# Peptides against a protein of PDB entry 6B9H: the designs that were tried, part 53

Target 1, 151 residues: chain A of PDB entry 6B9H
Amino acid sequence: AELCESLLTWIQTFNVDAPCQTVEDLTNGVVMAQVLQKIDPAYFDENWLNRIKTEVGDNWRLKISNLKKILKGILDYNHEILGQQINDFTLPDVNLIGEHSDAAELGRMLQLILGCAVNCEQKQEYIQAIMMMEESVQHVVMTAIQELMSK

## One batch from the design tools (peptide; made by RFdiffusion4, then SolubleMPNN)

Design b2_p17_5_s4 (from b2_p17_5, 8 letters changed)
Fold by OpenDDE base, seed 1:
Structure b2_p17_5_s4 (fold): chain B 151 residues (1-151), chain A 17 residues (1-17)
Amino acid sequence: as target 1 above (151 residues)
Amino acid sequence: SETDEIIKKIQEAIAKR
């Protein structure tokens, strides 16, 4: 999916410790959790991050477990910290991500993380970084942001 | 361009928050 591939490129700009080269690399949620910690380390602190299992392998049940925790964290962050600045829309199906590596659903998950970045305390820095991305990727990312912000 | 328009809209939306 175009959204997923572009957001994967965006995720790679965070330079997290976990491998993040492919869609499959993101399905266990470890990269997502590390990105969220970079976005707001006070909220997504070490205690939160330690709840995400890092050595998941091909165990889709563990992937789903991680993804559910991450999704909950994102939703709680949006409510508690961002004041629900991100519009409610169809939530990603983490079961499809964990079990089938569904790129479309993964794209939706990454879009929620994108929403966290462009609404957090350091939002201006993330926006500036996006504006420096390759044009085709930038277009998709910015469109995704617009969708989140549209009332 | 279309990208420029999106950027402006996003910047405006963010500025209101």
Scores: peptide ipSAE 0.029, ipTM 0.645, DockQ to the pose 0.113
Fold by OpenDDE base, seed 4:
Structure b2_p17_5_s4 (fold): chain B 151 residues (1-151), chain A 17 residues (1-17)
Amino acid sequence: as target 1 above (151 residues)
Amino acid sequence: SETDEIIKKIQEAIAKR
């Protein structure tokens, strides 16, 4: 999915410790959790991050467990910190991500993280970074932002 | 471009918040 590929490129700009080269690398949620911590370390603190299991391997049940925690964190962050500035829409199916590495659903998850970045305290810096991305990737990312924020 | 228009709209929306 074009959304997932573009957002994977975006995720890679965070330079997290976990491997983040492929769609499969993202399916255990570890990269996503580390990205969220960079976005808002006060909210996604070490206590929160420690709830995400790091040695998951190919265990899809553990992947799904991590992804559910991450999705909950994102939703709670949107409500508690962002003030529901992101429109309600269909949530990603974390079962499909964990069990099947579904790129479309992963794209939706990454889109939610994108929403966190462009609405957080450092949103202007993240937006500026996005504006410096390669044009085709930028287009997809900005369209994804528009979808989240359009009223 | 279409991207420029999207960026502009998003920037305007953010500026109003």
Scores: peptide ipSAE 0.029, ipTM 0.642, DockQ to the pose 0.115
Fold by OpenDDE base, seed 2:
Structure b2_p17_5_s4 (fold): chain B 151 residues (1-151), chain A 17 residues (1-17)
Amino acid sequence: as target 1 above (151 residues)
Amino acid sequence: SETDEIIKKIQEAIAKR
């Protein structure tokens, strides 16, 4: 999916420790957790990160478990820190991500992380990073942000 | 809003290309 591929490119700019080259690399949630910690290390601290299993291999049940924790973290962060109400926003199906590596649903998950980045304390840095991206990626990212704000 | 400003800046950046 175009959304997933563009946001994967965006995720790669964070230069996290975990492999993040393919859609499959993101399905265990480890990259997402590391990205969230970079976005707000005070909220997504070591205690939070330690709840994410890092050695899951191809175990889709463990992937889903991680993804559920990450999704909850994102939603709680938006509610508690960012003051955003996203009850009417379509949430990603983490079961499809974990079990089937569904790119469309993964794109939705990454879109939520994008929402965290453009609203966090260091939002200006992430805005600048987006402004430096390739035009086609910028377009998708901009559209994704617009969709978030319209919900 | 802040989000509106973000979108505006991105749009301006794209337009400069």
Scores: peptide ipSAE 0.056, ipTM 0.689, DockQ to the pose 0.787
Fold by OpenDDE base, seed 3:
Structure b2_p17_5_s4 (fold): chain B 151 residues (1-151), chain A 17 residues (1-17)
Amino acid sequence: as target 1 above (151 residues)
Amino acid sequence: SETDEIIKKIQEAIAKR
């Protein structure tokens, strides 16, 4: 999906330790957790990150477990820190991500992380990073942010 | 809003290319 591929490119700018070259690399949640820690290390601290299992392999149950923790973290962060309300009926289906590597649902998950980045205390840093990206990626990112605002 | 400013900034950058 276009959303997923563009946001994968965006995720790669964080230079996390975990491999993040393919859609499959993101399905276990490890990259997403490391990105969230970079966005706000005071909230997504080492104790939070250590709850995400790193040696998952192809175990879809473990992937889903990680993804559920990450989604909860994002929702809690939005409510507790960012003061934002997210429509639960439009949340990504982490079961489809973990079990089937669903790119559309993964894109929606990454979109939520994008929302954290552009609304956090260091939002200007992440806005500048987006401004340096390729035009097609910037277009998708802009559209994704607008969609988040409408919910 | 601040988010609106972000969108405008990105749109302007794209338009100037």
Scores: peptide ipSAE 0.053, ipTM 0.674, DockQ to the pose 0.787

Design b2_p17_6_s1 (from b2_p17_6, 9 letters changed)
Fold by OpenDDE base, seed 3:
Formats: C-alpha cells, structure tokens, sequence
Structure b2_p17_6_s1 (fold): chain B 151 residues (1-151), chain A 17 residues (1-17)
C-alpha cells in the first residue's frame, strides 16, 4: 500500500536498533515502540518500552499483544500530552497487522505515530526532516497529516 | 529549497497548538 510504503520510508529515518526494512519487520511492534521512544523519551520511557516483547518471531498472538500496547500508548499520549489533536475515530485493526501483516492497517498505525511526531514538543525537527524527503513520500505524508488533523 | 506549496503546508503544521 502507498501509505504504508511511504511511512515505512519515514520510519527508517529514525535509525532505530531493530530491523525496519520491510513491512514484516514492523508487524511485531518493536520498531514502532523504539520510534515512539525517540519521539518522546520522557513519556515512552524504558519502563514503557520494556513492556514490549522483543523476541516474538512469527507468533501472531505476541505481535497483537505488542501492537495493542503500542496503540494504547499512542492514544494515551494523544489525550494526556498532545491534547487530543488526532482524529482517532478510525483506528487500525491490530489483529490484521499481527495475524496477516495487513499493509493498509499497518499504514494507519504508522499514521498515528506520524501524528505524534508532528504534534510533540520537538515537532519542528520532525517536520523539517519530512521536508527533506523525496517528493513522492512528502505527498503521502502531507495527505496523511491532513487526514489526521481533520475534524 | 522547497516549493511554495510544500512550505506553506508545513508552516501551517508548525502552527498547530
């Protein structure tokens, strides 16, 4: 999916420790958790990160468990820190991500993380990074941000 | 440098509270 592929490229700019080259690499949630920690390490601290299982392999139940924790973290962050700026009426189906590696739903999950980045305290740094990306990726990211911020 | 359209968009994003 175009959204997922573009946001995967965006995620790669964070240079996290976990492998993040493919859609499958993102389905266990480890990369997403590490990205969130970079976005706001005071909120997504080591205690929070330690709740995410790292050695899950192909266990879709463990993937879904991780993804549920991450989604909850994002929603809590939006309410507690960001002031509910993200439209969360359409949430990603983490079951489809964990069980089937659904790229469309994964794209929606990454879109929520994008929302965290462009609304956090260091949002200007992340916006500048997006402005330096390839034009086709910028277009998708811009559209994704507009969708998130719409009421 | 960036296109005016892109610059305008991200200026609006930066203005978010």
Amino acid sequence: as target 1 above (151 residues)
Amino acid sequence: SFSPEIEEFFAKVEALK
Scores: peptide ipSAE 0.100, ipTM 0.709, DockQ to the pose 0.085; fails the geometry check
Fold by OpenDDE base, seed 5:
Structure b2_p17_6_s1 (fold): chain B 151 residues (1-151), chain A 17 residues (1-17)
Amino acid sequence: as target 1 above (151 residues)
Amino acid sequence: SFSPEIEEFFAKVEALK
């Protein structure tokens, strides 16, 4: 999916320690957790990150467990820190991401992380980083932000 | 309803097209 591929490119700009070259690399949630820690290390602290299992392999049940923790963290961050309510849009199906590497649902998950970045304390830095991206990717990212902020 | 920073971002991105 175009959304997932463009947001994968955006995720790669964070230069996290975990491998993040393919869609499959994102399905265990480790990259997403490390990105969230970079966005707000005070909220997504080391204790929070340590709750995410790293050596998951092909165990889709462990992937789903990690992804559920990530999604809960995003929703709590949105409510407690960003002061926003998530209404009138469908949340990603983490079961489809963990078990089937569903790119469309993964795109929705990455879109929520994008929302955290462009609304966090360092939002100006992340906005400027997006402005430096290749034009075609930049357009998809902008559209994703617009959709998220309008719902 | 967008924040001022996001509104400015969209304006700049649209101008680059």
Scores: peptide ipSAE 0.104, ipTM 0.709, DockQ to the pose 0.715
Fold by OpenDDE base, seed 4:
Structure b2_p17_6_s1 (fold): chain B 151 residues (1-151), chain A 17 residues (1-17)
Amino acid sequence: as target 1 above (151 residues)
Amino acid sequence: SFSPEIEEFFAKVEALK
């Protein structure tokens, strides 16, 4: 999926500690959690991050559990911190991500994280970084943001 | 380095906020 591929490239710019080279690397949620902590370490603090199980291997049940926590965190962040700046959106199916590494659903998950980045306190830094990316990636990111924020 | 399309888009987004 073009969305997932472009947003994977975007995720890689965060230089998190966890491996983040492939779609599979993202399915356990650890990269996502570390990215969210970089976006807003006051909200996605160490206590929050500690709820995400590390070293889950191929256990899709543990992956899904992590992904559910991350999705909840994103939704709560949007409601509590971002002030509902992201419109009602089709939620990713975390079961498909965890069990099947579904790229389309993963793309939707990363899209929500993108929404956090471009609406957070340091949104200008993230916007500037996006503007420096490859143009094809920029286009996908732009479209993804429009889907989240257009009325 | 900046795509004009993206630059214009984000300018509009920032103007809305």
Scores: peptide ipSAE 0.106, ipTM 0.709, DockQ to the pose 0.088
Fold by OpenDDE base, seed 1:
Structure b2_p17_6_s1 (fold): chain B 151 residues (1-151), chain A 17 residues (1-17)
Amino acid sequence: as target 1 above (151 residues)
Amino acid sequence: SFSPEIEEFFAKVEALK
């Protein structure tokens, strides 16, 4: 999906330790967890990150378990820290991400992370980084932000 | 610098918070 591919490119700008070159690389949630830690290390601290299982391999059950924890973390962050500034629309189906590497659902998950970045304490830094992205990717990312922030 | 279109977009996004 176009959303997923563009947001994958955005995710790569974080330069996390975990491999993040393909859609499949994101399905275990490790990259997403590391990105969230960069966004707000006080909330997504080392103790939180350590709850995400590494070395998952192709175990889709472990992927889903990680993704559920990450989704909960995002939703809790939105409620507790961001004051529900992100619209509460349809949530990603983490089962489809973990078991089938569903790009559309993965795109929705990455969109929620994008919402965290553009509403966090360092929102201006992330917005500036987006403004410097390649035009076609930038357009998709900006549209995704607008969807999250519009009522 | 950035184009006015991009700047206006993010200004609008900020206003939607």
Scores: peptide ipSAE 0.104, ipTM 0.705, DockQ to the pose 0.091

Design b2_p17_6_s2 (from b2_p17_6, 8 letters changed)
Fold by OpenDDE base, seed 2:
Structure b2_p17_6_s2 (fold): chain B 151 residues (1-151), chain A 17 residues (1-17)
Amino acid sequence: as target 1 above (151 residues)
Amino acid sequence: SFSPEIEEFFKKVEALK
């Protein structure tokens, strides 16, 4: 999916420790958890991160478990910290991500993380980073943000 | 960015509380 590919490119700018080159690399949630910690380390602290299982391999059940925790974290962060500036109108299906590496649903997950970045305390820094990306990616990101804030 | 539309959009987002 175009959304997923563009947001994957965006995710790569965080330079997290976990591999993040492919859609499959993101399905265990480890990259996403590390990105969230960079966005707000006070909220997504070490205690939170330690709840995410690493080295899950191809175990889709463990992937789904991680993804559920991450989704909950995002939604809680949106409610508790961001004041629900972003909408959770259509939640990603983490079962499809974990079991089938569904790119469309993964894109929705990454979109929520994008919402966290552009609304967090360091939103200016993340916005400026986006402005350094290819225009085609910027356009997809813009559309994704519009969707989060309009519905 | 070389797109005025995109630049304007992100300036708007940055200004939001």
Scores: peptide ipSAE 0.469, ipTM 0.885, DockQ to the pose 0.086
Fold by OpenDDE base, seed 5:
Structure b2_p17_6_s2 (fold): chain B 151 residues (1-151), chain A 17 residues (1-17)
Amino acid sequence: as target 1 above (151 residues)
Amino acid sequence: SFSPEIEEFFKKVEALK
């Protein structure tokens, strides 16, 4: 999916510790959790991050468990910190991500993380970073943000 | 960016509360 590929490229700019080269690398949620901690370390603190299981291997049940925690964290962050700036629409199916590595659903998950970045206290820094990316990626990111805020 | 449309969009996003 175009959305997933562009947002994977965006996720790679965070330079997290976990491997983040492929769609499969993202399915256990570890990269996503580390990215969220970079976005807002006061909210997604070390105690929060420690609830995400590492070294899950191919265990899709553990992947789904991590992804559910991450999705809950994103939704709570949107409500408690961002003031519901992200519109409510179809949420990503974390079961399809964990069990089948579904790229379309993963794209939706990464889109929610994008929403956190462009609405957080450091949003100017993240917007500036996006403006340094290839124009084709910028266009996909722009469309994704429009969907979050205007749909 | 080489696109004024994209540049203007992100300026608007920055201006939001």
Scores: peptide ipSAE 0.475, ipTM 0.886, DockQ to the pose 0.085
Fold by OpenDDE base, seed 3:
Structure b2_p17_6_s2 (fold): chain B 151 residues (1-151), chain A 17 residues (1-17)
Amino acid sequence: as target 1 above (151 residues)
Amino acid sequence: SFSPEIEEFFKKVEALK
């Protein structure tokens, strides 16, 4: 999916420790968790990150478990820190991500993380980084943000 | 960015409280 592919490129700019070259690399949630920690290490601290299981392999149940924790973290962050600025009317289906590597649903998940980045205290830095990306990616990111903030 | 539309959009996003 175009959304997923563009946001995967965006995720790669965080230079996390976990492999993040393919859609499949993101399905266990480890990369996403590490990205969230970079976005706000005070909120997504080591205790939070330690709840995310590493070395999941192909265990889709463990993937889903991780993804549920991450989604909860994002929603809690949106409520507690960001002031509920992200529209959660259509949440990603983490079951489809974990069990089937559904790129469309993964894109929705990454979109929520994008929402965290562009609304956090350091949003200026993340926006500036996005402005250095390929124009086609910027366009997808723009559309994704518009969707998140639309009522 | 080479797109005025994109630049304008992100300027607006950055200006949000």
Scores: peptide ipSAE 0.476, ipTM 0.886, DockQ to the pose 0.086
Fold by OpenDDE base, seed 4:
Structure b2_p17_6_s2 (fold): chain B 151 residues (1-151), chain A 17 residues (1-17)
Amino acid sequence: as target 1 above (151 residues)
Amino acid sequence: SFSPEIEEFFKKVEALK
């Protein structure tokens, strides 16, 4: 999916410790959790990160468990920290991500993380980083943000 | 970016509270 591929490219700019080269690399949630910690380490702190199981392999049940925790973290972050700046919309199906590596649903999850980045304390830095990316990626990112924040 | 549309959009996003 176009959204997933562009946001995967964006995720790679975070240079997290976990492998993040493919869609499947993201399905266990570890990369996403590490990215969220970079976005706001005070909220997504070590205690939060430690709840995410590492080295889950191909265990789709563990993947889904991690993804559910991450999704909850994102939603709680939106409510508690970001002040509801992201509108209600269809949530990603973490079951499809964990069990089937569904790129479309993964794109939706990464879109939520994008929402966190462009609304967090360091939003200016993340926006500036996006402006350094290829224009085609910028366009997808722009569209994704518009969908999140449109009134 | 070479797109004024994209630049303008992100300027607006930066300006948000």
Scores: peptide ipSAE 0.477, ipTM 0.887, DockQ to the pose 0.086

Design b2_p17_6_s3 (from b2_p17_6, 8 letters changed)
Fold by OpenDDE base, seed 1:
Structure b2_p17_6_s3 (fold): chain B 151 residues (1-151), chain A 17 residues (1-17)
Amino acid sequence: as target 1 above (151 residues)
Amino acid sequence: SLSPELQQFFAQVEARK
């Protein structure tokens, strides 16, 4: 999916420790958890990150478990820290991400993380980073942000 | 609501099309 591929490119700008070159690399949630920690290390602290299982391999049940924790973290962060600045809409199906590497659903998950970045304390820095991205990626990212922030 | 910086980003990107 176009959304997933563009947001994968955006995720890669975080330079996290976990491999993040392919859609499959994101399905275990480890990259997403590390990105969230960079966005707000006080909220997504080391204790939170340690709840995400590493070395998951191809175990889709463990992937889903991780993804559920991450989704909960994102939703709680939006409520507790961001003051629900991100509109509620259709949530990603983490079962499809974990079991089938569904790119469309993964795109929705990455979109929620994008929402965290553009509303966090360092939102200006992340916006500036997006402004330096390739034009075609910028278009997709902008549309994704518009959808999150539209009433 | 969107920050002024994000609004400027949207305007910049839309101007490229």
Scores: peptide ipSAE 0.275, ipTM 0.792, DockQ to the pose 0.863
Fold by OpenDDE base, seed 2:
Structure b2_p17_6_s3 (fold): chain B 151 residues (1-151), chain A 17 residues (1-17)
Amino acid sequence: as target 1 above (151 residues)
Amino acid sequence: SLSPELQQFFAQVEARK
């Protein structure tokens, strides 16, 4: 999926410790959790991060468990910190991500993380970083942000 | 270099409160 591939490229700019080269690398949620901690370490602190299991392997049940926690964290962050500036009317199906590595649904999850980045305290830094990416990726990101902010 | 459309868009996103 175009959205997923572009946002995977964006996720890679965070230089997290966990492997993040493929769609499947993201399905256990570890990369996403580490990215969220970089976005707002005061909210997504060590106590929050420690709730995400890191040694998941191919266990899709554990993947789904992690993904549910991450999705909840994103939604709570949007409500409590971002002031509900993101439209989450279409939530990603974490079951499809965990069990089937569904790229389309993973793209939706990464889109929510994008929403956190462009609305957080350090949004200027993340926006400037996006502006340094390939134009094709920037266009996908623009479309994704437009969808998030639509009412 | 960025297109005017992309430049304007991200400037608007950055200017949001």
Scores: peptide ipSAE 0.549, ipTM 0.917, DockQ to the pose 0.084
Fold by OpenDDE base, seed 4:
Structure b2_p17_6_s3 (fold): chain B 151 residues (1-151), chain A 17 residues (1-17)
Amino acid sequence: as target 1 above (151 residues)
Amino acid sequence: SLSPELQQFFAQVEARK
């Protein structure tokens, strides 16, 4: 999926500790959690991050558990911190991500994280970073942001 | 280089409260 591919490239700019080269690398949620911590370390603090199980291997049940926690964190962040700046949106199916590495659903998950980045306190820095990416990626990011905020 | 469309869009996103 183009969305997933572009946002994977975007995620890689965060230079998190966890491997983040492939779609599969993202399915356990660890990269996502580390990215969210970079976006807002006061909210996604160490206590929050510690709730994400590391070294889950291929255990899709553990992946799904992590992804559910991350999705909840994103939704709570939007409600509690971002003040509902992201409108009602079709939520990613974390079961498909965890069990099947579904790229389309993963793309939607990363899209929500993108929403956090472009609305957080340091949104200017993230927007500027996006503006330095390849134009094709920028177009996908633009569309993704529009979808989050168009309602 | 960044297209005018992209430049304008991200400027608008940045300007949001």
Scores: peptide ipSAE 0.517, ipTM 0.910, DockQ to the pose 0.085
Fold by OpenDDE base, seed 5:
Parts: C-alpha cells; sequence; structure tokens
Structure b2_p17_6_s3 (fold): chain B 151 residues (1-151), chain A 17 residues (1-17)
C-alpha cells in the first residue's frame, strides 16, 4: 500500500535501534514503540517501553499483544497530551497486522504515529524533517495529515 | 524542489496551536 510504503520511509528517518527495513520488521511493534519514545520520552518512558516484548519472532499472538499496547498508548496520548487533536476515524485492525502483516492496516497505525509527531511539543522539528523528504512521499504524508485533522 | 502547495501546507500545520 502507498500509505504504508511512504510512512515506512518516514519511520526510517528516526534511526531507531530495532530493524526497520521492511513491513514485516514493523509487525511486532518494537520499532513503533521506539519511535513513540523518541517523539515524547516523558510520556512514552522507559517503563512504558519495557512493557513491549522483544524477541517475538513469528509469534503472531505476541505481536498482537504488543500492537494493542501501542495503540492504547497512542489513543491515551491523544486524549491526555494532544487534547483530542486527532479526529475520530476507523482504527487499525491490529489482529490483521500481527497475524497477516496487512500493509493497509499497518499504514493506518503509522498514520496515528504521524499524528503524534506533528502535534507533539517537538512538532516543528518533525515537520521540518518531513519537508526534507522526497516530494512524492511528502504528498502522501500531507494527505495522511489532512485525514487526521479533517472536520 | 518543494512545491508551493506543499510548503504552504506544512507551514500551516506548524503554525497550528
Amino acid sequence: as target 1 above (151 residues)
Amino acid sequence: SLSPELQQFFAQVEARK
């Protein structure tokens, strides 16, 4: 999916410790958790990150467990810190991500993380980083942000 | 290589409170 591929490229700019080269690399949630910690380390602190299981392998049940924790963290962050700036829409199906590596649903998950980045305290730095990406990727990111903030 | 449309959009997002 175009959304997932573009946002994977965006995720790679964070230079996290976990492997993040493929869609499959993101399905266990470890990369996403490390990205969220970079976005707001006071909220997504080390205690929060330690609740995400590493060395999951191909265990799709453990993947889904991690993804559920991450989705809850994102939604709580939106309510408690961002002040409900992300509009309601269909949430990603983490079961499809964990069990089937569904790229479309993964794209929606990454879109929520994008919402955290462009609304957090350091949003200026993340927006400037996006503006340095390829124009085709920027266009996909723009559309994704518009969907998050649309009335 | 940034189009005016993209530049204006991200400027607006950055300026949002």
Scores: peptide ipSAE 0.604, ipTM 0.928, DockQ to the pose 0.085

Design b2_p17_6_s4 (from b2_p17_6, 8 letters changed)
Fold by OpenDDE base, seed 3:
Structure b2_p17_6_s4 (fold): chain B 151 residues (1-151), chain A 17 residues (1-17)
Amino acid sequence: as target 1 above (151 residues)
Amino acid sequence: SYSPEIQEFFKKVEEKK
C-alpha cells in the first residue's frame, strides 16, 4: 500500500533500535512503541514502553496484544494531550496487522502516529524533517494529515 | 525543487501553533 510504504520510510528516519526495514518488522508494534517514545518521552515513558512485549517472533496473539496497547496509547494521547485533533472514525484493525501483516491497516496505524508527531510539542521539528523527504513521500504524508484533520 | 503546493501546506500546518 502506498500509505504504508511512504510512512514506513518516514518511520525509518527516527532511527529506533528495533529493525524497521519491512512491513513485517512493524507488525509486532515494537518499532511503533519506540517511535512514540521519541515523539513524547514524558507521556510514552519507560514504564509505558516496558508494557510492550519484545521478541514475540511469529506469535500473532502477542503481536495483537502489543498493537492493542499501542492503539490505546495513541487514542489516550490524542484525548489527553493533543485535544482530540485526530479523526478516529476509522481505526486500524490490529487483528489484521498482527495475524496477516495487512499493509493497508498498518498504514492506518502509522497515520495515527504521524498525527501525534505533527501535533506534539515538537511538531515544528517533525514537519521540517518531512519537508526534506522525497516529494512522493511528502505528497502521501500531506494527504494523510488532511484526512486526520477532516471533519 | 519540491511542489510549491505541498510546501505551502506544511508551512500552514506548522503555523497553526
Scores: peptide ipSAE 0.623, ipTM 0.930, DockQ to the pose 0.084
Fold by OpenDDE base, seed 5:
Structure b2_p17_6_s4 (fold): chain B 151 residues (1-151), chain A 17 residues (1-17)
Amino acid sequence: as target 1 above (151 residues)
Amino acid sequence: SYSPEIQEFFKKVEEKK
C-alpha cells in the first residue's frame, strides 16, 4: 500500500537499532517500539520497551502480542499526553499485521505513530524533518495527518 | 518541497495547539 510504503520511508529516518528495511521487519513491533521511545522517552521509557519481546522470529502469536502492547501504548499516550488529538475510530487490525504482514493495516499502525510524532512535545523537529523528505512522500504524510486530525 | 500547499499545511500543523 502507498501509505505503508511512504511511512516505512519515514520510519527509516529515525535510525533505530532494529532492522527496518522491509514491511516484514516491522511486523514484530520492535522497530515501532524503538521509534516511540525516541518520540517520547519519558513516556515510552526503558521499562515500557522491555515489555516488548525481541527475537520472536516468525512466531506470529508473539508478533501480535507485541503489537497489541504497542497499540495500547499509543492509545494511552494519545489520551493521557496528547489530549485525544488523534481520531482513532478505526484502529489497525494487529492480527492481520502479525499473521499476514498486511500492508494496509500496518500503514494504519504507522499512521498512529505519525500522529504521536506530529503532536508530541518535539513536534516541531519531526515536522521539519518531514519537510525535508521527497515531495511525493510529503503528500502521503499530509493526507495521513489530515485523516488523523479530521473531526 | 516544491508545493506551497504542502508547506502551508505543515506550518499550520506546527502552529496548532
Scores: peptide ipSAE 0.621, ipTM 0.929, DockQ to the pose 0.086
Fold by OpenDDE base, seed 4:
Formats: sequence, structure tokens, C-alpha cells
Structure b2_p17_6_s4 (fold): chain B 151 residues (1-151), chain A 17 residues (1-17)
Amino acid sequence: as target 1 above (151 residues)
Amino acid sequence: SYSPEIQEFFKKVEEKK
């Protein structure tokens, strides 16, 4: 999926500790959690991060558990911190991500994280970083942001 | 070079309150 591929490239710019080279690397949620902590470490603090299991292997049930926590964190962040600047739309199916590594649904999840980045306190820095990426990636990111912010 | 349309979009997002 184009969305997933472009946003994976974007996620890689965060240089988190967890492996983040493939779609499969993201299915356990650990990379996502570390990215969210970078976006807003006051909200996604160590206590929050510690709820994400880091050693899940191929256990899809544990992956889904992590992904559900991450999705909830994103939604709560949008409501509590971002002031609902991200429009309600179809949420990612974390079951498909955890069990089947569904790239389309993973793209939706990464899109929500993108929404956090472009609305957080350091939004300017993240936007400027995006503006330095490949144009093809920028185009996908632009479309993704439009979906988040426009009804 | 980057698309002016795309660059303008991100600048608008950056300026949004």
C-alpha cells in the first residue's frame, strides 16, 4: 500500500531504537510507541511506554494487545491534548495488523501518528522535516493530512 | 525540485493554529 510505504519511510526518520525497516517490524507496535514518545514525551511518558510489551515475537495476540493500547493512546491524545483537531474517520483494524500484517490498515495507524506529529507542540519541526523528504512521499503525506483535517 | 503546490500546503499546515 502506497500510504503504508510512504509513512514507513517517514517513521524511519525518527531513528527509534526498535527495528523499523519493514512492515512486519511495525506490527508489534513497539516502533509506533517509541515514535509517539518522541512526538510528545510528556504525554507518552515512560509509564505509558512501559505498558507496551517489547518482546512479543510472532505472537499476534500480544501484537494486537499492544496495538489496541497504542490506538487508544492516539485517540486519547487527540481528545485530551490536540483538542480534536483530527477528524473522526475509519479507524485502523488492529486485528488485521497484528494477525495478518495488513499494510493498508497499518497505513491507517501510521496516518494517525502523522496526525499527532503535525499537531503536537513541535509540529513546525516535523512539518519542516517532511518538507525535506522525497516529493513522492510528501504527496502521500499531504493527502493523508488532508484526510485527517478536512471533513 | 519540489512541487510548489505541496510546499504551499505544508506551509499552510504549519501556520494553522
Scores: peptide ipSAE 0.626, ipTM 0.930, DockQ to the pose 0.084
Fold by OpenDDE base, seed 2:
Structure b2_p17_6_s4 (fold): chain B 151 residues (1-151), chain A 17 residues (1-17)
Amino acid sequence: as target 1 above (151 residues)
Amino acid sequence: SYSPEIQEFFKKVEEKK
């Protein structure tokens, strides 16, 4: 999916420790968790990060478990910190991500993370970084943000 | 970006609180 591909490129700008070159690399949630920690290390602190299992391999059950924790973290962050600035009407299906590496649903997950970045305390820095990306990526990101904040 | 529309959009997002 175009959304997933563009947001994968965006995720790569965070330069996290975990491999993040392919869709498959993101399915265990480790990259996402590390990105969230960079976005707000006070909220997504080391204790939170330690709840995400590393070295999951191909265990889809562990992937789904991680993804559920991450999704919950994002939703809680929106309510507790961001003041519900992000529309969470349609949630990604983490089962499809973990079991089938579904790119469309992964894109929706990354979209929620994008929402965290453009609404967090350091949102100006993240927005400026996005404005340095390829215009085609910027357009997809813009559309994704519009969808998140439409309601 | 060379798109004024995109530039204006992200500027608007920055200004929202």
Scores: peptide ipSAE 0.625, ipTM 0.930, DockQ to the pose 0.086

